# Peptides against a protein of PDB entry 4AID, part 88

Target 1, 242 residues: chain A of PDB entry 4AID
Amino acid sequence: FDIKRKTIEWGGKTLVLETGRIARQADGAVLATMGETVVLATAVFAKSQKPGQDFFPLTVNYQEKTFAAGKIPGGFFKREGRPSEKETLVSRLIDRPIRPLFVKGFKNEVQVVVTVLQHDLENDPDILGMVAASAALCLSGAPFMGPIGAARVGWVDGAYVLNPTLDEMKESKMDLVVAGTADAVMMVESEIQELSEEIVLGGVNFAHQQMQAVIDAIIDLAEHAAKEPFAFEPEDTDAIKA

## One batch from the design tools (peptide; made by RFdiffusion4, then SolubleMPNN)

Design b2_p16_7_s1 (from b2_p16_7, 10 letters changed)
Fold by OpenDDE base, seed 4:
Structure b2_p16_7_s1 (fold): chain B 242 residues (1-242), chain A 16 residues (1-16)
Amino acid sequence: as target 1 above (242 residues)
Amino acid sequence: TYVEEIREAFLAKRKA
């Protein structure tokens, strides 16, 4: 196995991005670990467009498997079936920042699957899933203009906290999820308790600054492990609308 | 960087 690994310290925790051990059949596959929370992101894309495809067919599926559910807060034995509310929300959190970053005119099917393999009860797999999905896409050779980084920001005792634990989040006046590129914020989701707009905007800036280390880690991993870029040429009709 | 080169290559194709 040609295993490539990037390790960084991020928010006082060790973030590990690993590729080459599992899911080698995917176009991109990344194991991401923070604390003892572990996710697998896989990216797969079709090498051709379906005839008559009029939209970009991106599917993002975040999944908490039943074997991990016994260690997931509120994780009941998930019946095979419809995604939970959490799985639906996190799938959208991953989808929103990545969807705009695909090359215009690319209408090949793309499937991103994020699977929670382990949960430590401290580190939420959603942010880790966003990071892993970004990394998997960058490794895949798909025409994805990433990476994105992601961060959760809390407000605890009058300070910003990067990726607060589930216990620290109980004391937080802010649940702010930010995703972005090196250059731009792409997505903000927030739940806020009686905080000023200034504190919230400061939280977005803090998140964007703190995610740069993750973006750099994904780039470093991609330099060592990415597939060659897919030979995609946009049809002239979609290029003229830029 | 390799990722920047990929990005530039795809951006160049989009401008053509």
Scores: peptide ipSAE 0.119, ipTM 0.692, DockQ to the pose 0.094
Fold by OpenDDE base, seed 3:
Structure b2_p16_7_s1 (fold): chain B 242 residues (1-242), chain A 16 residues (1-16)
Amino acid sequence: as target 1 above (242 residues)
Amino acid sequence: TYVEEIREAFLAKRKA
Protein backbone atom coordinates (compact mmCIF):
# COMPACT_ATOMS: atom_id res chain seq x y z
CA PHE B 1 0.00 0.00 0.00
CA ASP B 2 1.25 3.51 -0.74
CA ILE B 3 0.86 5.03 2.73
CA LYS B 4 1.53 8.75 3.00
CA ARG B 5 1.88 10.39 6.39
CA LYS B 6 2.36 13.96 7.60
CA THR B 7 3.26 14.71 11.21
CA ILE B 8 3.44 18.14 12.85
CA GLU B 9 3.66 19.50 16.36
CA TRP B 10 0.56 21.63 16.95
CA GLY B 11 -0.34 23.34 20.22
CA GLY B 12 2.09 21.11 22.12
CA LYS B 13 0.47 17.94 20.66
CA THR B 14 1.41 15.67 17.77
CA LEU B 15 -0.99 15.89 14.83
CA VAL B 16 -0.74 13.00 12.35
CA LEU B 17 -2.50 12.86 8.98
CA GLU B 18 -2.31 9.47 7.23
CA THR B 19 -3.74 8.16 3.95
CA GLY B 20 -3.50 4.96 1.87
CA ARG B 21 -4.16 2.26 4.53
CA ILE B 22 -7.89 2.58 5.35
CA ALA B 23 -11.05 3.24 3.31
CA ARG B 24 -9.30 3.12 -0.11
CA GLN B 25 -12.71 2.75 -1.79
CA ALA B 26 -13.44 6.41 -0.93
CA ASP B 27 -12.37 9.25 -3.21
CA GLY B 28 -10.40 10.63 -0.24
CA ALA B 29 -9.68 9.05 3.14
CA VAL B 30 -7.61 10.35 6.05
CA LEU B 31 -6.80 8.82 9.40
CA ALA B 32 -6.07 11.72 11.73
CA THR B 33 -4.57 11.48 15.22
CA MET B 34 -4.05 14.14 17.89
CA GLY B 35 -2.74 12.81 21.16
CA GLU B 36 -4.57 9.50 21.45
CA THR B 37 -7.79 10.76 19.81
CA VAL B 38 -8.23 9.14 16.38
CA VAL B 39 -10.72 9.93 13.60
CA LEU B 40 -11.30 8.57 10.11
CA ALA B 41 -12.58 11.04 7.52
CA THR B 42 -13.85 9.85 4.14
CA ALA B 43 -14.95 11.92 1.16
CA VAL B 44 -16.99 10.43 -1.69
CA PHE B 45 -18.45 12.33 -4.64
CA ALA B 46 -20.64 11.33 -7.56
CA LYS B 47 -19.03 11.54 -11.01
CA SER B 48 -22.26 12.89 -12.54
CA GLN B 49 -25.08 15.22 -11.55
CA LYS B 50 -28.55 13.80 -10.97
CA PRO B 51 -31.21 14.90 -13.48
CA GLY B 52 -33.03 17.96 -12.15
CA GLN B 53 -30.48 18.63 -9.36
CA ASP B 54 -30.85 22.35 -8.59
CA PHE B 55 -28.77 22.66 -5.38
CA PHE B 56 -25.37 21.36 -4.20
CA PRO B 57 -26.08 18.06 -2.35
CA LEU B 58 -23.37 18.02 0.34
CA THR B 59 -23.89 15.70 3.32
CA VAL B 60 -21.58 15.76 6.34
CA ASN B 61 -21.94 13.04 8.97
CA TYR B 62 -19.86 13.09 12.14
CA GLN B 63 -20.29 9.95 14.24
CA GLU B 64 -18.78 8.53 17.43
CA LYS B 65 -18.84 4.72 17.02
CA THR B 66 -19.95 2.55 19.95
CA PHE B 67 -16.57 0.75 20.02
CA ALA B 68 -14.99 4.12 20.86
CA ALA B 69 -17.83 4.84 23.33
CA GLY B 70 -16.03 3.04 26.17
CA LYS B 71 -13.74 6.10 26.18
CA ILE B 72 -16.33 8.71 25.09
CA PRO B 73 -18.35 10.49 27.81
CA GLY B 74 -22.01 9.56 27.28
CA GLY B 75 -21.14 7.19 24.39
CA PHE B 76 -22.68 4.13 26.10
CA PHE B 77 -26.23 5.43 25.55
CA LYS B 78 -26.25 5.63 21.75
CA ARG B 79 -29.81 4.67 20.98
CA GLU B 80 -29.99 3.25 17.47
CA GLY B 81 -30.82 5.51 14.54
CA ARG B 82 -30.50 9.20 15.54
CA PRO B 83 -27.32 11.25 15.85
CA SER B 84 -26.67 12.69 19.28
CA GLU B 85 -26.85 16.44 19.83
CA LYS B 86 -23.02 16.50 19.76
CA GLU B 87 -22.87 14.53 16.50
CA THR B 88 -25.41 16.91 14.91
CA LEU B 89 -23.52 19.98 16.13
CA VAL B 90 -20.10 18.74 14.97
CA SER B 91 -21.54 17.68 11.58
CA ARG B 92 -22.68 21.30 11.18
CA LEU B 93 -19.29 22.68 12.34
CA ILE B 94 -17.62 20.63 9.58
CA ASP B 95 -20.27 21.47 6.94
CA ARG B 96 -20.33 25.26 7.39
CA PRO B 97 -16.72 26.12 6.41
CA ILE B 98 -16.41 23.53 3.58
CA ARG B 99 -19.73 24.11 1.76
CA PRO B 100 -18.87 27.57 0.33
CA LEU B 101 -15.47 26.31 -0.95
CA PHE B 102 -16.90 24.01 -3.62
CA VAL B 103 -16.74 25.35 -7.18
CA LYS B 104 -19.97 27.11 -8.20
CA GLY B 105 -22.13 24.98 -10.45
CA PHE B 106 -20.84 21.70 -8.97
CA LYS B 107 -24.05 19.82 -8.06
CA ASN B 108 -22.78 16.25 -7.84
CA GLU B 109 -23.50 14.46 -4.54
CA VAL B 110 -20.71 14.79 -1.97
CA GLN B 111 -20.64 12.76 1.23
CA VAL B 112 -18.18 13.45 4.03
CA VAL B 113 -18.15 10.96 6.90
CA VAL B 114 -16.07 11.50 10.03
CA THR B 115 -15.88 8.55 12.41
CA VAL B 116 -14.33 8.76 15.86
CA LEU B 117 -12.26 5.60 16.34
CA GLN B 118 -10.61 6.49 19.65
CA HIS B 119 -10.96 9.22 22.28
CA ASP B 120 -8.24 10.05 24.83
CA LEU B 121 -10.54 12.11 27.12
CA GLU B 122 -8.25 15.13 26.59
CA ASN B 123 -8.51 16.03 22.89
CA ASP B 124 -12.03 16.62 21.55
CA PRO B 125 -12.56 14.86 18.17
CA ASP B 126 -14.45 17.85 16.68
CA ILE B 127 -11.39 19.95 15.70
CA LEU B 128 -9.59 16.81 14.57
CA GLY B 129 -12.68 15.86 12.55
CA MET B 130 -12.72 19.26 10.81
CA VAL B 131 -9.03 18.91 9.89
CA ALA B 132 -9.49 15.31 8.73
CA ALA B 133 -12.54 16.18 6.59
CA SER B 134 -10.59 19.02 4.94
CA ALA B 135 -7.68 16.70 4.22
CA ALA B 136 -9.95 13.95 2.83
CA LEU B 137 -11.60 16.44 0.44
CA CYS B 138 -8.20 17.76 -0.74
CA LEU B 139 -7.12 14.17 -1.51
CA SER B 140 -10.38 13.23 -3.27
CA GLY B 141 -10.05 15.18 -6.53
CA ALA B 142 -13.39 16.92 -5.84
CA PRO B 143 -13.60 20.59 -6.96
CA PHE B 144 -13.01 21.80 -3.39
CA MET B 145 -11.14 25.10 -3.01
CA GLY B 146 -9.62 24.13 0.34
CA PRO B 147 -7.91 23.19 2.46
CA ILE B 148 -9.48 24.58 5.58
CA GLY B 149 -7.80 24.51 8.94
CA ALA B 150 -9.59 24.59 12.27
CA ALA B 151 -8.68 25.47 15.84
CA ARG B 152 -10.27 25.79 19.26
CA VAL B 153 -9.09 28.69 21.40
CA GLY B 154 -9.48 28.95 25.15
CA TRP B 155 -8.77 31.81 27.53
CA VAL B 156 -7.05 30.49 30.66
CA ASP B 157 -5.16 32.60 33.22
CA GLY B 158 -5.26 35.66 30.96
CA ALA B 159 -3.78 33.90 27.89
CA TYR B 160 -4.94 32.21 24.68
CA VAL B 161 -4.66 28.41 24.68
CA LEU B 162 -4.67 26.47 21.40
CA ASN B 163 -6.92 23.38 21.48
CA PRO B 164 -7.34 23.25 25.27
CA THR B 165 -7.90 19.85 26.83
CA LEU B 166 -11.33 18.98 28.18
CA ASP B 167 -9.97 19.71 31.67
CA GLU B 168 -8.43 23.07 30.65
CA MET B 169 -11.78 24.00 29.05
CA LYS B 170 -13.45 23.80 32.50
CA GLU B 171 -11.26 26.76 33.55
CA SER B 172 -11.53 28.59 30.21
CA LYS B 173 -13.53 31.81 29.87
CA MET B 174 -13.80 31.19 26.12
CA ASP B 175 -14.72 28.31 23.84
CA LEU B 176 -13.90 29.70 20.40
CA VAL B 177 -13.96 27.40 17.35
CA VAL B 178 -12.57 28.93 14.16
CA ALA B 179 -12.27 27.44 10.68
CA GLY B 180 -10.73 29.06 7.62
CA THR B 181 -8.53 28.94 4.55
CA ALA B 182 -5.00 30.32 4.40
CA ASP B 183 -6.48 33.72 3.47
CA ALA B 184 -9.88 33.87 5.21
CA VAL B 185 -11.89 32.98 8.26
CA MET B 186 -14.89 30.95 7.05
CA MET B 187 -16.61 30.12 10.34
CA VAL B 188 -16.60 31.25 13.97
CA GLU B 189 -18.55 29.67 16.81
CA SER B 190 -18.05 30.98 20.33
CA GLU B 191 -19.17 30.66 23.92
CA ILE B 192 -17.71 33.53 25.95
CA GLN B 193 -17.78 34.49 29.63
CA GLU B 194 -17.40 38.24 30.27
CA LEU B 195 -14.52 38.90 27.83
CA SER B 196 -13.88 42.07 25.83
CA GLU B 197 -14.44 42.19 22.07
CA GLU B 198 -10.69 42.84 21.74
CA ILE B 199 -9.86 39.52 23.45
CA VAL B 200 -12.40 37.67 21.25
CA LEU B 201 -11.09 39.22 18.02
CA GLY B 202 -7.57 38.44 19.19
CA GLY B 203 -8.71 34.84 19.70
CA VAL B 204 -10.01 34.63 16.12
CA ASN B 205 -6.72 36.01 14.82
CA PHE B 206 -4.77 33.61 17.05
CA ALA B 207 -6.82 30.65 15.77
CA HIS B 208 -6.35 31.70 12.14
CA GLN B 209 -2.60 32.09 12.64
CA GLN B 210 -2.26 28.73 14.43
CA MET B 211 -4.26 26.81 11.78
CA GLN B 212 -1.77 27.77 9.02
CA ALA B 213 0.53 24.92 10.09
CA VAL B 214 -2.41 22.50 9.63
CA ILE B 215 -3.29 23.98 6.23
CA ASP B 216 0.33 23.58 5.15
CA ALA B 217 0.36 19.98 6.45
CA ILE B 218 -2.77 19.14 4.41
CA ILE B 219 -1.17 20.74 1.33
CA ASP B 220 2.02 18.71 1.80
CA LEU B 221 -0.05 15.52 2.16
CA ALA B 222 -2.12 16.39 -0.95
CA GLU B 223 1.02 17.06 -3.05
CA HIS B 224 2.07 13.46 -2.33
CA ALA B 225 -1.29 11.64 -2.30
CA ALA B 226 -4.10 13.64 -3.97
CA LYS B 227 -6.00 12.10 -6.87
CA GLU B 228 -6.13 13.87 -10.19
CA PRO B 229 -8.63 16.74 -10.18
CA PHE B 230 -12.09 15.73 -11.32
CA ALA B 231 -12.70 17.16 -14.77
CA PHE B 232 -15.47 19.64 -14.04
CA GLU B 233 -16.26 22.74 -16.07
CA PRO B 234 -18.84 24.99 -14.45
CA GLU B 235 -21.45 26.43 -16.78
CA ASP B 236 -20.44 29.94 -17.93
CA THR B 237 -23.55 31.39 -16.27
CA ASP B 238 -22.27 30.42 -12.79
CA ALA B 239 -18.82 31.95 -13.49
CA ILE B 240 -20.38 35.40 -14.30
CA LYS B 241 -21.75 35.70 -10.71
CA ALA B 242 -18.26 35.85 -9.25
CA THR A 1 0.51 20.66 -8.64
CA TYR A 2 -3.16 19.90 -7.92
CA VAL A 3 -2.85 21.97 -4.75
CA GLU A 4 -1.20 24.84 -6.61
CA GLU A 5 -3.97 24.77 -9.22
CA ILE A 6 -6.60 24.86 -6.47
CA ARG A 7 -4.76 27.69 -4.70
CA GLU A 8 -4.36 29.66 -7.92
CA ALA A 9 -8.01 29.11 -8.84
CA PHE A 10 -9.06 30.20 -5.34
CA LEU A 11 -6.84 33.30 -5.45
CA ALA A 12 -8.03 34.12 -8.99
CA LYS A 13 -11.68 33.96 -7.85
CA ARG A 14 -10.91 36.34 -4.97
CA LYS A 15 -9.27 38.89 -7.31
CA ALA A 16 -12.17 38.85 -9.75
Scores: peptide ipSAE 0.051, ipTM 0.673, DockQ to the pose 0.136
Fold by OpenDDE base, seed 2:
Structure b2_p16_7_s1 (fold): chain B 242 residues (1-242), chain A 16 residues (1-16)
Amino acid sequence: as target 1 above (242 residues)
Amino acid sequence: TYVEEIREAFLAKRKA
């Protein structure tokens, strides 16, 4: 196995991004770990578009599978076949920032699957899943203009907290999820309790600054492990910069 | 080539 691994300290926790051991049949695959929370992200893309395909067919599927249920709160009996509310929400949180970063005119089917393999009951798999999905796409050779980073920001005892634990979040006046590139914020999702706009905007800036280390880690991993970029030529009609 | 542009864009993000 040609295993590549990147390890960083991030918000006082060890983030590990690994490729080459699991899901080698995917175009990109990343095993991401923070604490004892473990996710597998896979990216697969079709090498041709379907005849008459008029939209970009991106699907993102975040899954907390039954084999992790012994470590996931409320995971006991997920009814086979329908995503939970959380799985639906997190799938959208991953989709929103990545969808705009695909090259215009690319209409090949893309499937991103994020599977929670383990949960430590401290580190939420959502942020880890966003990071892993970004990394898997960067490794895949798909025409994806990533990476994205992601961060959760809390507000505890009058300070910003990067990726608060599930227990720290109970005391937090803010649940702020931010995703972005090195240069831009792509998505903000927030639940705020009686905080000023100034504190919220400061939280977005804090998140964007803190995710740079993750972006750099994904880039470093991809330099050592990415597949050759897929030979895609956009149709001239979509190449017109407005 | 588009492949070169992707590679350059990817490498440019590391220099920022």
Scores: peptide ipSAE 0.023, ipTM 0.633, DockQ to the pose 0.713; fails the geometry check
Fold by OpenDDE base, seed 5:
Parts: structure tokens; sequence; C-alpha cells
Structure b2_p16_7_s1 (fold): chain B 242 residues (1-242), chain A 16 residues (1-16)
């Protein structure tokens, strides 16, 4: 197997992005690891548009499988059929920043699936899932104008903390999730305990700065492992409405 | 080509 791997130090942890070992049937597939948390992101896109398709059919599914849940504290055996609240929320966190980055007029079905394979109880799979999904899309050949990076920012002892552990998050006055491109913040989600707007904005800037290393890592991986871009020409009619 | 433009736009983000 031609396995490509990128490894970086990120927030005092090793981030590994790997492709070519698992899910080779997908258009893009990335195994991402931070600590002992492991996620698999897959991207699949249809090579044609459905007749009469009027919207961009992007589906993002984040999944925490039951075998990983045996390590997750309080992981109730998810009844097989319905996404948990967490899975639904994280699926939206991944969807929000990536959806705007598809080329206008592209209405082929796109499916992104992020599966938590392992959880270390320190590193939340959500950020890792966002990074992995971004990487998988960049590898896929889909007309995706990524990558995105993502970061969680905590506020602990009067300082910003990049990707705080679950234990550090208990002491954090901020849970700030940011996703963006090299040039722009695409999404902010925040739970804040009585912090100033200045601290929050500083947290967004901190996140955006810290995610650049991840963006660069995804680009480096894509230069070595991306499929040829899918030959797509947008219909002229959708280009004029910009 | 549009495919080349997408590739260039993707790669250009690393040079900025």
Amino acid sequence: as target 1 above (242 residues)
Amino acid sequence: TYVEEIREAFLAKRKA
C-alpha cells in the first residue's frame, strides 16, 4: 500500500494524518490521530448530478461507534439507528465550515463520514474529525476549496489553551471551537462563562493562528496523495449570481 | 482549465 503520512507537533501533541491504508474505496480517506484518539474521515462524491437536483447535496455524518464508546465515560450503548445529540452537533460543526468551500454550481452528491475509532479520554474527537474531514476532501478530487483547519480554545488560569484536554476543559471558562481557511474564519462555536468580547476575539485569532500548521499539513499531504481534481465545469448560470 | 485553476487555488493557499 502506498501510505502517505504527515506528522506535526500541534499544541504540545503529535497530530498524524495518514492516507492509503484504510477506506481506499472512498474518493478521499484520512486516518487522523492525536494522542490516542483516532478518527477515520472518508469523502465520497458522485461523478454526476442527479436530474433535477436544485441544491448542493452535502451530507456530513460524524459517528462514535460503540467499540470506541467502551472507553468513553458515560457512553450509553447508542441504540444502533439514531445519531446521538453529540454526533448530530459534531456533524454540524464539520458541515458548517466546509459547505461554503465547494465550488458554486457543484450539485453532485457529497458524503463525508467521520468515524471515531479510538478515544483516549483526553483528546476530543470533534476537532480531530474536522481536520480529518478537511484532509479527506482535499485528497478526494472534489471541487473543494479547502483545506480548513480547526481548533478548540480554552481559557484556563487566565490564558488561552489550544485543544485543552477533557480534564483541562473542566477548569476552562471558554469552549471555543473555530474553523477556517488560511485566509478566513469560517465558523465559530462558543460556550463562554462571563468572559469579555476581547478575550473571545483574542481566542478566535489564537485559534486561527494555531490552525495554520494543520492547514499546511493537509496541503502537504494533498501534494503527495491527492487524486486528480474532478473535471467539473459549473454551468454559466450559477456563476453570474455571485 | 478549471481543474488547473482549482489545483492552483489550492496550492496558492500555501504560498500566501
Scores: peptide ipSAE 0.024, ipTM 0.647, DockQ to the pose 0.519

Design b2_p16_7_s2 (from b2_p16_7, 8 letters changed)
Fold by OpenDDE base, seed 4:
Structure b2_p16_7_s2 (fold): chain B 242 residues (1-242), chain A 16 residues (1-16)
Amino acid sequence: as target 1 above (242 residues)
Amino acid sequence: SYVEKVREEFLEKRRR
């Protein structure tokens, strides 16, 4: 198998992005590992638009499978068929920053699936899932103007912490999730306890700076493993409104 | 063209 792998040190942890071993039937597939947390992201896109398709049909599904449930907090009692609140929230966290980055006028069906394969009880798979989804899209050949990076920022003992562990998060006064491109912040979600706006804005900037290494890692992986860009030509009517 | 610009930007982001 032609396995391509990028490894970086990120927030004092090893991030591994791998492609070519699993889910070869997808347009893009990335196995991402941080600590012992492992996610598989797959991207699949239709090669044609459906007749009468009026909107961009992007679906993002983050899933924590029952085989990983023994290592996932609260995972023991997942009802089959309905996403948990966490799965719904994380699916939206992935969707929000990627949706605006597709080429205008592209209305082919796109499916992003992030599956948690392993959880180490330290590293939350949500950020890893965002990174993996970005990488899978970049490898797919879809007209996606990524990559995005993502980061969680905590505030522990008067300092910013990149991707705090679940235990460090218990002491954190901030849960700040940021996603962005190299040039721009695309999404911010935050839960904050009695912190100044200055500290929060500093956290956004810190996240955006720290995610650059991930963006660069995705680019490097894509240089070695990306499919050829899909031959898409937007209709002139969609180009004039830009 | 618009398509060429989008392709260039997309390729540049993959070549950086």
Scores: peptide ipSAE 0.244, ipTM 0.849, DockQ to the pose 0.260
Fold by OpenDDE base, seed 1:
Structure b2_p16_7_s2 (fold): chain B 242 residues (1-242), chain A 16 residues (1-16)
Amino acid sequence: as target 1 above (242 residues)
Amino acid sequence: SYVEKVREEFLEKRRR
């Protein structure tokens, strides 16, 4: 087993990114852990374009499986087959920042699956899932111009809090999810209670600064474990429009 | 090649 692992301290918690033990059939696979919350991200991409494919066929699926459901809030009655509201939302949170980072003209099918394996009831698996998906794509050899980082920011007792626990979030006046590259913010989602725009913008900047350690951790993992980049040449028609 | 450029850009973005 060629297991590669990166461990960092992030917001007072240990973040672990691991590859090589599980889901070896995927192009990229990352087991990510924060506290006792554990997610598996897999990235798979087709090595050819389907005939007549005219759009980029990216599918992102976030799943909280039944074996973890005993530790997942609201997990008691997932009817098999339909994503929950949370699963749909988190799938979109992962999709939005990664979709623009694929090389223009790449129209091979890409599937990203994030599976919650364990939940500690403190650390939400959504942010961890975003990080894991980014890492899995960076390892896959797909023409993905990441990594992205992600962070949740709270506002508790007049201060920014990185990745607040579920209990700290009850006291938070802000639920701010940010994703970005080293250079740019790619996505912001926010729920805010009576806070100034200045505090919110400061929260975005705080998130972007704090996610750099995660971006660096993904890079370090990729340097040691990434597959060779897939040989992709965009069609001349797509290159001329760039 | 385009692949080399993508690789270089991806690696350069990783080294900054």
Scores: peptide ipSAE 0.021, ipTM 0.647, DockQ to the pose 0.586; fails the geometry check
Fold by OpenDDE base, seed 3:
Structure b2_p16_7_s2 (fold): chain B 242 residues (1-242), chain A 16 residues (1-16)
Amino acid sequence: as target 1 above (242 residues)
Amino acid sequence: SYVEKVREEFLEKRRR
């Protein structure tokens, strides 16, 4: 197998992005690891548009599988077939920043699936899932104008903390999830306890700064492993030839 | 072509 791997140090943890070993039938597939948390992101896109398709049919599905249920809090009680509240939330967190980055007029079906394979009970797989999904899309050849990075920022003992552990988050006055491109913040989701707007804005800036290393890592992986861009001509492109 | 332009933009974004 032609396995490509990128490894970076990120917030005092090792982030590994790997492609070529698993899910080779997908357009893009990335195994991402941080600590002992492991996720698999797959991206698949249709090579044609359905007749009469009027909207962009992107589906993002984040799943914490039962195989990890022995290591995932509450995993034992997941009813087959219904997403948990967490899975629904994280699916939206992944969807929100990636959806605007597809080329306008692209209406082929795109499916992103993020599967938690292992959870270490320290590193939340949501941020890792966002990163992995971004990487998988960049490898796929889909007209995705990423990558995005993502970061969680905590406020612990009067300082910003990048991707706090689940235990550190219990003492954090901020749960700030940021996603963005190299140039722009695309999404902010925050839960804040009695912090100034200045601290929150500083947290967004901190997140955006810290995610650049992830963006660069995805780019480096894509330079070595991305498929050729899918030959797509939007129907409305009579307007772009002007 | 549009494809070439998207490819160039995508490749340029990777080269920056």
Scores: peptide ipSAE 0.282, ipTM 0.868, DockQ to the pose 0.455
Fold by OpenDDE base, seed 5:
Structure b2_p16_7_s2 (fold): chain B 242 residues (1-242), chain A 16 residues (1-16)
Amino acid sequence: as target 1 above (242 residues)
Amino acid sequence: SYVEKVREEFLEKRRR
């Protein structure tokens, strides 16, 4: 196996991005680990556009399946085959920042699947899933203008906390999820308890700064493991409508 | 074209 791995220290935790061991049939596949939480992201894209395809057919599926249920809170109660509320929300969290980053006019089917393999009950798989999905897309050869990074920011004891644990989040006055590129914030999702707009904006900036290390790690992994860019020429007609 | 620029930026990002 040609296994490539990038390891960084991120928010006092070890983040590992690995490719080449699992899901090699995908266009891109990344095993991401933070603490003992483990996710697999796969990216698959069609090599042709369907006749009459008029929109970009991106599907993102985040899944916390029953085989990991022994370590995932509530995993035993998940009905097979229907996404939970969490799975639906996280799928959207991943979709939102990546969708705008595809090359305009690319209308080939793209499927991103994020599967939680292990949960440590400290590190939420959602952030890790966002990072892994970004990495998988960057490795795939799809015309994706990523990477994105992602971060959760808490507000605990009057300070920003990067990727707070589930226990730290109980004391947090903020649950702020940010995703972005090196240059821009692409998505913000927040639940806030009576904090000033200044603190929230500071949290977005903090997240964006802290995710740069992840973006750089994805780039480094892609330099060593990315497939050749898919030979795609966008049609000029879609550039005029934007 | 705008499309060429986007494609070039994509290729450059993948080469970096």
Scores: peptide ipSAE 0.025, ipTM 0.657, DockQ to the pose 0.185; fails the geometry check

Design b2_p16_7_s3 (from b2_p16_7, 8 letters changed)
Fold by OpenDDE base, seed 3:
Structure b2_p16_7_s3 (fold): chain B 242 residues (1-242), chain A 16 residues (1-16)
Amino acid sequence: as target 1 above (242 residues)
Amino acid sequence: TYVEKIREEFLEKRRE
């Protein structure tokens, strides 16, 4: 197997992005690891548009599988077939920043699936899932104008903390999830306890700065492992203004 | 970079 791997130190943890071992039938597939949390992201896109397709059919599914249920709190009681509240939320967190980055006029079906394979009970798989999904899309050859990075920022003992552990988050006055490109913030979700706007804005900036290393790691992986770009000609949007 | 090539190809096609 032609396995490509990128490893970086990120917030005092090792982030590993790997492709070529698993899910080779996907257009893009990335195994991402942080600590002992492991996710698999797959990206698949249709090579043609369906007749009469009027919207961009992107589906993002984040799943915490029962195989990890021995390590995932509450995993044992997941009813087959219905996403948990967490799975629904994280699917949206992944969808929101990636959806705007597809080339305008691209209406081929795209499916992103993020599967939690292992959870260490310290590193939340949501951020890792966002990173893995971004990487899988960049490898796929889909007309995706990524990568995105993502980061969680906490506020603990009067300081910003990158990707706080689940235990550190209990003491955090901020749960700030940021996703963006190298140049722009695309999404912010925040839960804040009695913090100034200045601290929150500083947290967004901190997140965006810290995710650059992830963006660069995805680019480096894509340079070595990405498929050829899908031959897509965007519809001339200037012809619609005439 | 691959990402740059994708960006250039799609940006150039939008400038025509």
Scores: peptide ipSAE 0.045, ipTM 0.631, DockQ to the pose 0.098
Fold by OpenDDE base, seed 5:
Structure b2_p16_7_s3 (fold): chain B 242 residues (1-242), chain A 16 residues (1-16)
Amino acid sequence: as target 1 above (242 residues)
Amino acid sequence: TYVEKIREEFLEKRRE
């Protein structure tokens, strides 16, 4: 197996991005680990456009499967085959920042699947899933202008906390999820308890700064493990509608 | 949304 691994220290935790061991049939596949939380992201894209395809057919599916349910709160109550509310929300959180980064005119089917393999009850798989999905797309050869990074920011004891644990989040006045590129914030999602706009904006900045290490780690992994870029020439007509 | 506003303000401040 040609296994490539990138390891960084991130927010006082070890983040590991690994490719080449699992899901090698995908265009891109990344096993991401933070603490003892483990996710598998796979990216698959069609090599041709369907006749009459008029929109970009991106599908993102985040899944917390029953085999991990012994470590996932509420996992035992998940009905097989229907996404939970959490799975639906996280799928959208991953979709939102990545969708705009595909090359205009690319209308081949893209499927991103993020599967939670293990949950440590400290590190939420959502952020890890966003990072893994970004990495999987960067490895795939799809015309994706990533990577994105992602971070959760808490506000605990008057300070920003990067990727607070589930226990730290109980004391947090902010649940701020940010995703972005090296240059731009692509997505913000927040639940805030009576904090100033200044503190929230500072949290977005903090998140964007802290995710650069993840972006750099994905780039480094891609330099060593990415497939050749898919030969795609965008049609000139879609450039005019911007 | 409030979140969208915060995002816009962040993007504006980085362009300055």
Scores: peptide ipSAE 0.010, ipTM 0.438, DockQ to the pose 0.037
Fold by OpenDDE base, seed 2:
Structure b2_p16_7_s3 (fold): chain B 242 residues (1-242), chain A 16 residues (1-16)
Amino acid sequence: as target 1 above (242 residues)
Amino acid sequence: TYVEKIREEFLEKRRE
């Protein structure tokens, strides 16, 4: 077993990214931990395009498994078969920033699955799931031009708070989720209560600055554990004119 | 090659 692990301090919490222990059948697999919240992200991609495939077939599935339900707030016995509203929303939060980072012309099936294994009732698995999905894709060898980082920003007692706890979020005037690359913000999702545009824009900048440590941690993990990049050349018709 | 480009981008992002 070749286990690779990266550990950083992030917003006063320990973030751990681990690969090589579980889900070895995936192209990329990352076990991510923050506090006692634990997620498994897996990335799988097809090695050929389906005949007649005309769009990029990316699927992202965030799942809160029933075995973790006793540790997940509101984790009632989900009726078999349909994603919850939360699972649907988080799946979209992960999809939005990663989809545009795949190489143009790549139309092989890609499946990203994020599974919540444990919840500590303090650290929301959505941000951790975004980070883990990014890391799993970077390890997979898929033509993904990541990594992305992600952060949640709160506004508590007149200050920005990185990845507020569920209890701190009750006092927060802002729920701001940002995802981006080292160079650019890719996605912003926000719920705001009576705050100026200046504070919100400052929150986006704060998030983007704070996620750099996560981006660096993913790169460090990938340098030691990534598979060889998949040999893909886009068709000349799909070549973006430089 | 595409493979070389990906490797370079990972290395460049660490230098910034």
Scores: peptide ipSAE 0.117, ipTM 0.725, DockQ to the pose 0.618; fails the geometry check
Fold by OpenDDE base, seed 4:
Structure b2_p16_7_s3 (fold): chain B 242 residues (1-242), chain A 16 residues (1-16)
Amino acid sequence: as target 1 above (242 residues)
Amino acid sequence: TYVEKIREEFLEKRRE
């Protein structure tokens, strides 16, 4: 198998992005590992638009499967068929920053699926899922103007912490999730306990700086493993409204 | 081509 792998040190942890071993039937597929947390992201896109398609049909599904439930907090109580609150929230966290980055006028169906394969009880798979989804889209050949990076920032003992562990998060006064491109912040979600706006803004900047290494890692992986870009020409009517 | 533009824009995001 032609396996391509990128490994970086990120926030004192090893991040591994791998393609070519699993889910070869997808347009893009990335196995991402941080610590012992493992996620599989797949991207699939239709090669044609459906007749009468008026909106961009992007679906993002983050899933924590029952086979990983023995290592996932609360995983034992998952109702079959309906996403948990966590799965719904993380699916939205992935959707929000990627949706604006598709080329205007592209209305082919796109499906992003992030599956948690393993959880180490230290590294939350949500950030890893965001990174993996970005990488899978960049490998797919879809008209996606990514990559995005993502980071969680904590505030522990008066300092910013990149991707705090679940244990470090218990002591954190901030849960700040940021996603962005190399040039721009695309999304911020935050839960904050009695912190100044200055500290929060500093956290956003810190996240955006720290995610650059991930963005560069995705680009490097894509240079070695991406499919040829999908031949898409937007209709002139959608190009003029930019 | 439009495909080339997408490729160029993607590669331009790589930090040197």
Scores: peptide ipSAE 0.069, ipTM 0.724, DockQ to the pose 0.510

